# Peptides against a protein of PDB entry 2AZE, part 159

Target 1, 148 residues: chain A of PDB entry 2AZE
Amino acid sequence: AQECQNLEVERQRRLERIKQKQSQLQELILQQIAFKNLVQRNRHAEQQASRPPPPNSVIHLPFIIVNTSKKTVIDCSISNDKFEYLFNFDNTFEIHDDIEVLKRMGMACGLESGSCSAEDLKMARSLVPKALEPYVTEMAQGTVGGVF
Target 2, 101 residues: chain B of PDB entry 2AZE
Amino acid sequence: GRLEGLTQDLRQLQESEQQLDHLMNICTTQLRLLSEDTDSQRLAYVTCQDLRSIADPAEQMVMVIKAPPETQLQAVDSSENFQISLKSKQGPIDVFLCPEE

## One batch from the design tools (peptide; made by RFdiffusion4, then SolubleMPNN)

Design b1_p23_8_s3 (from b1_p23_8, 12 letters changed)
Fold by OpenDDE base, seed 4:
Structure b1_p23_8_s3 (fold): chain B 148 residues (1-148), chain C 101 residues (1-101), chain A 23 residues (1-23)
Amino acid sequence: as target 1 above (148 residues)
Amino acid sequence: as target 2 above (101 residues)
Amino acid sequence: SSTAEKLQKISEKINQRLANPVI
């Protein structure tokens, strides 16, 4: 009886760890797809234009964005060495990392929400190693977590 | 019996976890290779148009933050306080608006 | 609040990104 109880506790610990790793893996896959897709898009665009975009028109990764109403008053205090910034807003704001931006741009092919078209899924699969393709398929179908 | 069943479950979970670890290692390796590839680094950018596509530039302003690794961000969004704090450990932080705003 | 919780999650994710910014 005690042995069974110990094993059940261990089972629960393993299940939780697996769940956490699944989430981490999904995020890693999305990042990989998004980054590769972005690079591919830009490469193609530059080839078509026969030139790179103007330097001041692009933002290289990594970055963070903050968006708020143009009517929002922002007070900014900066340390002398620019190591510290403090922004105070008089209204709500949104903040996103570059990965979230890429997702919203469709660079993750809708995989993040399980909203992949057949073409999106094909693209997503093409941007990962073969070993990851089954997992990408499961993500697209929303069937990840079958180990439980 | 129950013991045998649990033992079998644990073996299966171990295999599943090992598989996840393997897949995660593959992903991490792929991301590292991308970050180390000069051409990929050069092409890893978004445009102001991209940012405008996900935000309404007519109504919203977009501030871009370029911070070095290990920078810490704290944010508060409440009726009493709307604040973002950034603290870098490895260098200066750069903040700018999208030029085409 | 739900908004505060959401922002906290976003902040955590951003901090994770900043801790190890691949690319």
Scores: peptide ipSAE 0.535, ipTM 0.927, DockQ to the pose 0.716
Fold by OpenDDE base, seed 5:
Structure b1_p23_8_s3 (fold): chain B 148 residues (1-148), chain C 101 residues (1-101), chain A 23 residues (1-23)
Amino acid sequence: as target 1 above (148 residues)
Amino acid sequence: as target 2 above (101 residues)
Amino acid sequence: SSTAEKLQKISEKINQRLANPVI
């Protein structure tokens, strides 16, 4: 009886770990798709323009963005070596990493929200190795969550 | 029996986890390859237009933070406190507004 | 979830990204 109880506890632990890994895998897939799609977009754009964009017109990854109302007052404290920053706002703000920005740009093909057209799904599949294609399909269908 | 059933379940879960690990390794490898490719690095950028698409500059100010690896970010957004703190370990943090602002 | 909870999740993701900023 005690042995069975121990195994049941382990079963639950494994299920939780699998769930965590599924989440991590999905995020990794989205990152891969987003990055590759971004690179392809920019490559194509530069080819059409026959030149790279002006250096000050682009922001290279990685980055974080903060957006707030133009009316928001921001106080900034910076250490002498610029290793530490403290921003104080008088109103609400939003903060996003570059991955979230790419998702909102559609670079993940709507896969992150399950809002994939057939064309979006085709693009997403084309940006991952074959071994990941089934998982991409499941993500698009919203069927991820079961055990293999 | 119950023991045999549980043992079998655990084996199946182990196989599933191994499959996930394999897929994650593939993803990690792909991301590493991208990070090591100089052309990909050069092309890994967004434009001011891209940022405008997600945060309307007519209404919003957009601040960009370039922080070195392992920088720690803390944020509080409440009626009593609105703040962001950044602490880096590997170098200075760069903060700027979008160039077109 | 509360705004605080959402922000916490975002912060965690950002910190994870900063820990390993691929590309």
Scores: peptide ipSAE 0.543, ipTM 0.929, DockQ to the pose 0.677
Fold by OpenDDE base, seed 2:
Structure b1_p23_8_s3 (fold): chain B 148 residues (1-148), chain C 101 residues (1-101), chain A 23 residues (1-23)
Amino acid sequence: as target 1 above (148 residues)
Amino acid sequence: as target 2 above (101 residues)
Amino acid sequence: SSTAEKLQKISEKINQRLANPVI
């Protein structure tokens, strides 16, 4: 009985770990697709323009964005070495990393929400190694979650 | 019996986890290769137009934060506290506003 | 609150991104 209980605890531990890894894998796949798609977009755009965009017009990864109303008052305290920042807002704000920005730009082909067209899915599949294609398909269908 | 069943389940879960680890390794490798490619690094950017498409500067102020690796971010958004704290360990943090032009 | 929970999740993702800023 005690041995069975120990194994049941271990079973639950493994199931939880697998679930966590599945979430991590999905995020990694989305990042890969988003990054590759972004690079392709920019490469094509620069080729068409026959030159890179102005340096002050682009923001290289990685970055974080904070958005708030233009009426929001922001108080910023900065350490002397700029290692520490403290922002105080008088109203609500939104914060996103660059990955979320790329998703909202459509760089992940709507795969993040399972809202991809056939064309989006084709693009997503083309941006990952063959071994990941079945998983991408499952993500698009929203069927990821079982043990495989 | 029950013990044998649980033992079999654990073996199956181990195989599933190994498969998952394999897929994760593939992804990690692809991301690393992308990050090591000089051309990809050069092309890994968004434009101000991109940011405008998701947060219109006419309505929203967009602040961009460039922070070194391992920087820690803490945020509070409540009725009484609206705060973001950044603490870097490796170097200075750069903060700027996304221009409307 | 639900807002606090959402912000916590976002912050965790951001911190994870900052810990491993690929590209």
Scores: peptide ipSAE 0.536, ipTM 0.928, DockQ to the pose 0.702
Fold by OpenDDE base, seed 3:
Structure b1_p23_8_s3 (fold): chain B 148 residues (1-148), chain C 101 residues (1-101), chain A 23 residues (1-23)
Amino acid sequence: as target 1 above (148 residues)
Amino acid sequence: as target 2 above (101 residues)
Amino acid sequence: SSTAEKLQKISEKINQRLANPVI
């Protein structure tokens, strides 16, 4: 009885760890797809324009964005060495990392929400190594979460 | 019996976890390769138009933060306090508005 | 509050991103 109890505790521990790793893997896949898709988009755009965009017109990764109403008053305090920033707003704001931005741009092909068209899924699969394609398919179908 | 079943479950879970670890290693390798590729680095950018596409361009101000690795961000959004704090360990932080603003 | 909790989660994700920025 005690032996079985010990194994059940271990079983539960492993299940939880697997669940955490599944979430991490999904995020890594989404990042990979988003980054590769972004690079591909920009490469194509530059080829079509026959030139790169003006240097001051683009923001290279990595970055964070903060958005708020244009009416929001922002007070910014900066250390002399620029190692510390303090922003005070008089109203609400949103903050996002570059990954979230890319997802919202559709760079993850809607895979993050399981909203992939056939074309989106095809694109997503094309942006990952063959070994990851089955998992991408599972993500698109919403079947991730089971123990395989 | 129960013991045999649990033992089998643990073996299967171990195999599943190993598979996940393998897939994660593949992903991290791919991401590392992207970060090391000069052409990919050059092309890894968004435009202000992109940023405004996810926010109301007419009503929203978009601030961009370029912070070195290991920078700590703290944010508070409450009725009494709307604040963002940034503390870098490795270098200066750069903050700017989208050029189109 | 729920908003505070959401923001905390976002901040955690951002900090994780900052800890190891890929690209």
Scores: peptide ipSAE 0.540, ipTM 0.927, DockQ to the pose 0.745

Design b1_p23_8_s4 (from b1_p23_8, 12 letters changed)
Fold by OpenDDE base, seed 2:
Structure b1_p23_8_s4 (fold): chain B 148 residues (1-148), chain C 101 residues (1-101), chain A 23 residues (1-23)
Amino acid sequence: as target 1 above (148 residues)
Amino acid sequence: as target 2 above (101 residues)
Amino acid sequence: SSTSEKLAAISERINQRLANPVV
């Protein structure tokens, strides 16, 4: 009947919402792992060096990077208050946020691709609260959302 | 009947979503703790070596953009137009090149 | 095109990051 049809629509809506939240949670977990791992790495490095790195040698989060061929010509127009930038390239470019950079650095322990060793998985689990550990395990196995 | 089945499904989905929300709250709390920890903020950086590890500076130039929250980025990458537009709402945008080795 | 669609997805992700930079 009409009531059943309405509930079926609602069911589908909820399933889609859950799917979206699941994706968001996975990304949040990856960010948490990446950030904590980065901090630990840098802390250890500074301790080993007995000093912080030179100020001009580090880039604090957050940031975005744009990479292109060194031969690419870039024209930049900037507003007076530097609130607006316009870059024109004569060739293709790539854009990455800091999270993607951290992932490529291995800060997320390969969890983002489900390609993590046992040691990587152990590290990832150690960087999240206990309540999130099962989800991290499922992410590593590629089985997230299997119950839905 | 079908109505009862659907009702049960909706209840189960509600419980699943609540569990999901709980996990998300835990995760966001952890991220907030990181943002509030001064030492963590100080250590939340990458080095030039890190960027070189993912982008070969011999072949690629790397431009770094430091933009305030809620900055809008638009990009076009086609044979007719290669463009990036940035519009900030909260403050100036800083752009610099990653130093070569 | 597929390239433009991919770039749009990337831009959206970046904008989401810019909207809420946790760290």
Scores: peptide ipSAE 0.466, ipTM 0.920, DockQ to the pose 0.795
Fold by OpenDDE base, seed 1:
Structure b1_p23_8_s4 (fold): chain B 148 residues (1-148), chain C 101 residues (1-101), chain A 23 residues (1-23)
Amino acid sequence: as target 1 above (148 residues)
Amino acid sequence: as target 2 above (101 residues)
Amino acid sequence: SSTSEKLAAISERINQRLANPVV
């Protein structure tokens, strides 16, 4: 009886761990797709332009962005060594990491929300190794979550 | 009995977890390859137009933060306080407006 | 507030990203 109880506790622990790993895997897949898609987009754009963009016109990953109204007053305090920054705004702001930016740009092909067209899904599948394609399909269908 | 059933469940869960670990290893390998590929790194960028495209429809100021790894960010957004704090441990933080501004 | 909670979640994700940068 005690042994069964111990195994039941272990079972629950493993189920939770698997759930967490599923979430982590989904995020990793989205990142991979987003990054590869971004690189592909830029490669194509540069080929069409027959030159890279001006160095000071692009933002390389990784980065964080803060956006607010141009009317927002921002006060900034910076340490002498620039190790510390303090921004005070008089109104609301938004903050995003580069991954979120890429998702909103559609670089993850709508896979993050399970809103993939057939073409989006095809693109997403093409940007991952074959071993990951079934999981991409499951993400697109919203069927991820079961224990296999 | 119940013991045998639980034992079998645990074995199946172990196999599932191993499969997940394998897939995650594949993903991390792919990401590592991207990070180590010079051409991919050169092409891993967004434009100011990209950044503004994801902002609210209202005219927005876009501030870019380039911070070293392990930098800590704290943010407060309330009627009484709108604040962002950055603390780096590994080097200086670079903050600038989107070049098109 | 919902805004505070959302911002906290975003901040957490950002800090995680800063802790483990990729590409």
Scores: peptide ipSAE 0.488, ipTM 0.922, DockQ to the pose 0.723
Fold by OpenDDE base, seed 4:
Structure b1_p23_8_s4 (fold): chain B 148 residues (1-148), chain C 101 residues (1-101), chain A 23 residues (1-23)
Amino acid sequence: as target 1 above (148 residues)
Amino acid sequence: as target 2 above (101 residues)
Amino acid sequence: SSTSEKLAAISERINQRLANPVV
């Protein structure tokens, strides 16, 4: 009985660890797809335009964005060495990292929500190594989570 | 019996975890390769139009933060306090408005 | 509040991203 109890505890610990790793893997896959898709998009666009965009017209990764109403009053204090910033707003704001921005741009092909079209899924699969393709398929179908 | 079943389950879980570790290693390797590729770094950008497209329909001001690794961000969003604090450990922080503004 | 919790989660995710940026 005690032996079985010990094994049950171990089983639960392993299941939780696997669950955490599954979540981490999904996020890594989404990042990989998003980044590669972004690079591909921009490469194609630059080729068609026969020139790169103006340097001051683009924001290179990594970045964080803050958006708020244009009517929002913002007070900013900056340390002398620019190591510290403090922003005070008189209204609500939103904060996004670059990964979230890419997802919302569709760079992850809707895989993050399991909302892939056939074309989206094809693109997603093409942007990962073969070993990851089955997992991408499961993500698109919303069937990730089982023990394999 | 129960013991035999649990033992078998643990073996299967071990195999599953090993597979996950392998897949994660593949994925992290791909990300490292991307980060080390100069051309990919050059092409890893968004436009201000991209940034505005993900915001709410209301006219928005978009502020961009370029911060060194390990920078800490703290935010408060309440009726009494709307604040963002940034603290870098490795260098200066660059903040600017989207150029299209 | 729910908003505060959501913002905390976002901040944590952003801080995690800042700790180890890919590109």
Scores: peptide ipSAE 0.465, ipTM 0.919, DockQ to the pose 0.745
Fold by OpenDDE base, seed 5:
Structure b1_p23_8_s4 (fold): chain B 148 residues (1-148), chain C 101 residues (1-101), chain A 23 residues (1-23)
Amino acid sequence: as target 1 above (148 residues)
Amino acid sequence: as target 2 above (101 residues)
Amino acid sequence: SSTSEKLAAISERINQRLANPVV
């Protein structure tokens, strides 16, 4: 009886851990797709332009962005060594990491929201190793969640 | 019996977790390969136009933050306090506005 | 507030990204 109880507790713990790992894997897949798609886009663009873009025209990963109204007053305090920054706004702002930016750019092919066209899904599958393709398909269909 | 059933369930869950770990390892390996590839690193960028595409170009300012690894970020967005705090441990933080404003 | 909760989640994700800035 006590052994069964212990195993039931362990079962629940494992189920939760699996759920967490599923979430982590999905995020990693999205990152992989987004990064590879971005690189592919830029490679093609540079080939078409026959030259790299000006250095001051691009922002390399990783980065964070903050956007707010142009009317927002921003007070910035910076330490002497630039190790510390404090921004005070008089109104609301948005903050995004580079991954979120890439998703919004469509670099993850809409897979993050399960909003993939046939072409989007084809692209997404082409940017991952074969072993990950079934999982990409499940993500697109919204069927991820089962234990396999 | 009950014990046998639970034992079997745990075995199946273990196999499932191992499969997930395997897939995760594949994925992390791919990401590391990207980080180690010079050409991929060179091409891993966005433009200011890209950033404007996700914000309102006419009404929004876009600030870019380049922070070293392990930098800590805190943000508060309320009527009483609108602030972002950044603390780096490994080096200086670079902040600039998108020049196409 | 819900806004604070959402921002907290975003901040946590960003901090995680900063801790592991692959690529």
Scores: peptide ipSAE 0.495, ipTM 0.922, DockQ to the pose 0.749

## One batch from the design tools (peptide; made by RFdiffusion4, then SolubleMPNN)

Design b1_p24_1_s1 (from b1_p24_1, 9 letters changed)
Fold by OpenDDE base, seed 1:
Order: structure tokens, then C-alpha cells, then sequence
Structure b1_p24_1_s1 (fold): chain B 148 residues (1-148), chain C 101 residues (1-101), chain A 24 residues (1-24)
């Protein structure tokens, strides 16, 4: 019947939307964990040192990273007002956003790859509101989306 | 029949989506609070040591780009062309090099 | 050690190429 067909189309639409939202939520959770973990680490470090780091020794978010072989030759052109940059490389390069950098630093506790120790999972849970803890657990277990 | 089953499925999916929306709202709120907290933003930084941990300066050059919001980045990474173009509209772009030592 | 700023005014940019755009 036409009614059943309409509902089946709607069902598929909702399933796809839910899948997208699950992906978005997971990324948001990872961002939150990574950010809070970074802040916590730095706060502790500054407390131990009893001073903040020198201003020019740190890079505040947001930023991006470009890395290439140290043998790569880079030609750079810059506008006078520094509004425009052009980099030409003679070999391949990589670009990473700050979130990816934080993940690689372990700030997301390995949750992004599902490689969480018990301690990592404990840390991850401690960095989110209580309402998000079950979802963090599901992420660590790889059971997100199991309802579908 | 099939209609009743589909109707029930849609109700269950609605509940699932509502739960996701709720969790996303909580998460978004937390991120916003972090972005609005001056102390958190002051502490939201990485060091050269951190950057060295992800790309060893013994083998890789690590360049940091800080650009104003809405800056356009275009990257070409092909066998014949390796290029990054940056265009800002809101202010100057800063580029830093992480020292090897 | 301190992070170094390695950029300054240089000759005008070459013509830009169209490619994948990332908004920062």
C-alpha cells in the first residue's frame, strides 16, 4: 500500500539522519574530552611550575599544522599586510587541524580509535557530563548504533 | 500488519533521535561553556614538545598557521604540484616554525 | 625554546590555483 511505502521511505530517512547524528555526537564528545583534557594537563603543569609558560613558547587554539620532510624545499610568498600566503613545496606535505593534533597527543584518551585502557576510559568518563558517560562507554566498546 | 510494524519502528526511531538530540545539546553546551571560559581558553594551548610528539623535527618540519576566522585555505598535493594558499579577510595570518630543539 | 615567526613581507603572490577549500 502507498501508506506503507511512505512510512518505509520515512524510516530510511530517519535511519540515515540518526546515523549522521551519531557521527556528529561522537566527534563532539571527542572534541570535548580532548579540550578538557588539554586544559587540565596545562593547568596542572602550570600549578607545578607556579607560573605560566613563556608567551611565545605555546600555540593557542585554534591552529593548523603543516608538516613535511625537513628536506622539502619551501618557497613562500606573503602579501605586505600578511593577509595572503602562498607556499610552494617540492614534495608532499600533510595538514592537520588542532583537533587531530590533540587526538594524536592522546588527549582524547584513545577513544577515537577504540583503544582505551580501563584508565583511559575512566579519564574519558570524568571529562564529560554524567548524561554523556553511557555514550562514552558505548564508544569505547564499539557498540554505538547497535540499536539499529 | 506491516503498517502497525512500521508505525512502531518510527516511534522507536523518534525516541532514539530525541535522545541523540538531547545528548548533542548537552555536548554543544559544554563546548560553548569551554569556549566562553577565559581561563580555559588561556590554557588551551600546545607546546613545541607536543608538536614534536606528533611529528619528529629530526625528520619533519612542523609549521604552525594561526589565521583569523573565515580564512580560506586551498591545498594542492599532487605529483606535479604541492601548494598551500591562504587568504584572510579579517586580519593578518601568523606562521610559526617549531624549532628542532 | 621559543616558537619562531618565519614569515614577513615578500614579493607579490603568484596567481592562486583553485582547489579544495578549507575554511578556518
Amino acid sequence: as target 1 above (148 residues)
Amino acid sequence: as target 2 above (101 residues)
Amino acid sequence: PDIKITTGPVPPLDPAVSSTTITL
Scores: peptide ipSAE 0.023, ipTM 0.863, DockQ to the pose 0.270
Fold by OpenDDE base, seed 2:
Structure b1_p24_1_s1 (fold): chain B 148 residues (1-148), chain C 101 residues (1-101), chain A 24 residues (1-24)
Amino acid sequence: as target 1 above (148 residues)
Amino acid sequence: as target 2 above (101 residues)
Amino acid sequence: PDIKITTGPVPPLDPAVSSTTITL
């Protein structure tokens, strides 16, 4: 019947929305873990060194990085007010945001790739509120996606 | 029948979505707390050593871009063009190179 | 996200902008 057809369409719409929210939630969890882990690492490091690092040796979030071969020629055009930049490269480049950098640093405990050791998972769980711990566990197992 | 089954599914999906929304609210709250904590923000940094750990400066140069929120980045990486365009609306953009050592 | 990233054609900047060439 038409009513059933309408409900089936609605069901599919909701399933897709849930799937999108699951993806968003996973990313938010990874960000939270990465940020908290980074802060803890730096706090510990500064305590051990008994001083903060030199100001010019650190890069505060947020940032992005661009990497290319050292042999790449780069032409950079900058507006007077520094509101606009244009970079021309003679070879390929890569762009990474700060979150990706943190992930590659291991700040997300390998949770992003499902490569968590038992210790990594323990750390990840410790960096989120208890309500999120079950979801972190599911992420580590690669079992996120169930809606029933 | 089919109608009853679909109705039940929709109710279950509603509950699932509500739970997801709740978890997302928890996450966003935690992130906001981090952003509002001055000590956390002071400690929210990476070092040149960190960047060297993920990109070998012996082979690669690493350029760091500090841009205001809502800055637009457009990139072309093809066989014909290799370009990056940055356009800020809220302030100047800072760009610097990460030293090899 | 703080930065909106898109891929596509990049328009040239105004010719009056300052240019620097870097070779490492």
Scores: peptide ipSAE 0.203, ipTM 0.878, DockQ to the pose 0.064
Fold by OpenDDE base, seed 4:
Structure b1_p24_1_s1 (fold): chain B 148 residues (1-148), chain C 101 residues (1-101), chain A 24 residues (1-24)
Amino acid sequence: as target 1 above (148 residues)
Amino acid sequence: as target 2 above (101 residues)
Amino acid sequence: PDIKITTGPVPPLDPAVSSTTITL
């Protein structure tokens, strides 16, 4: 009885660890797809335009964005060496990292929400190594989470 | 009986975790390769048009922050205080605004 | 269109406190 209880505890620990790793893997896959898709998009765009965009018209990763109402009053203080910034707002704001921006741009092909069209899924699969394709399919179908 | 079943479950979970670890290693390697590829990094950018698709500059001000690695961001968003503090350890921080048009 | 750089003249920074910390 005690041995069975010990094994049940171990089983639960392993299940939880697997669950955590599954979440981490899904995020890594989304990042990979988003990055590769972004690069591919921009490469194609530059080829079509026969030139890169103006340097000051684009923001290279990594970055974060802060957005707030245009009516929000912002007071900004900067240190002399620009190592420190302080922003004071009179209303609420939002912060987003670059990965979230890419997801909202559709660079992850809607895989993050399991809302992939056939073309989206095809693109997503094409942007990962073969070994990851089944997992991408499961993510699109919302069937990730079981023991495999 | 129960012991045999649990033992079998643990073996199956071990195999599943090993497969998961393998997939994670593959994925991590791919991300590393992307970060080390100069051409990929040159092409890893977003435009003002992209940012407008996230938050409409007609209604929202969109500020972009470029900071060195290990920069600390501290934020307070409450009814009493709305503040963002940035502190870099490795160099200057740059801030940009996305124009409306 | 070009992105506007917003690092013009501003008041000097003073110490501040925050409730949420994120490492970039």
Scores: peptide ipSAE 0.022, ipTM 0.862, DockQ to the pose 0.274
Fold by OpenDDE base, seed 5:
Structure b1_p24_1_s1 (fold): chain B 148 residues (1-148), chain C 101 residues (1-101), chain A 24 residues (1-24)
Amino acid sequence: as target 1 above (148 residues)
Amino acid sequence: as target 2 above (101 residues)
Amino acid sequence: PDIKITTGPVPPLDPAVSSTTITL
């Protein structure tokens, strides 16, 4: 009886760990798709333009985006060495990391929200190693995370 | 019996976890390869057009922060305080504004 | 937006203030 109880605890622990790993894997897949898709997009665009974009016209990863209403007053304090910044806003703001930006750009093919068209899914699959394709499909179908 | 059933469940879960670990290793490897590929990193950029699609500078100001690795960002967004604090340990922080046009 | 940029030392964030910390 005690052994069974111990195994039940272990079972639950393993199930929870698996769930966590599933979430981590999904995020890693989304990042991979987003990055590769971005690179592919830009490569194609540069080929079409026959030159890279001007350096000041692009923001390379990694980056953070902060946005707020144009009516928001911002007080910015910067240290002399630019190692420290303090921004004070008089209203709410939003922060987005580069991955979130890429997702909103559709670079993850809508896989993050289950909004994949057949074409989106095809693209997503093409941007991952063969071993990950089934998991991408499961993500698109929302079938990941079932009881094993 | 119950013990046998639980033991079998644990074996199956172990196999599932091993599969996940394998897939995660593949993913992390791919991401590392991307980070190490200079051409990929050169092409890993967004444009102002992209940023406008996220937050239109006509309505929102869009600020871009480029900071060295391990820079600390603290954000407070509450009724009493709206602030962002950045502290870098490895170098200067660059902040840019996305132009409206 | 009305952005005022000043130079000088950045005061430390009050530890009593609830904040979200992100490491870049």
Scores: peptide ipSAE 0.023, ipTM 0.861, DockQ to the pose 0.653

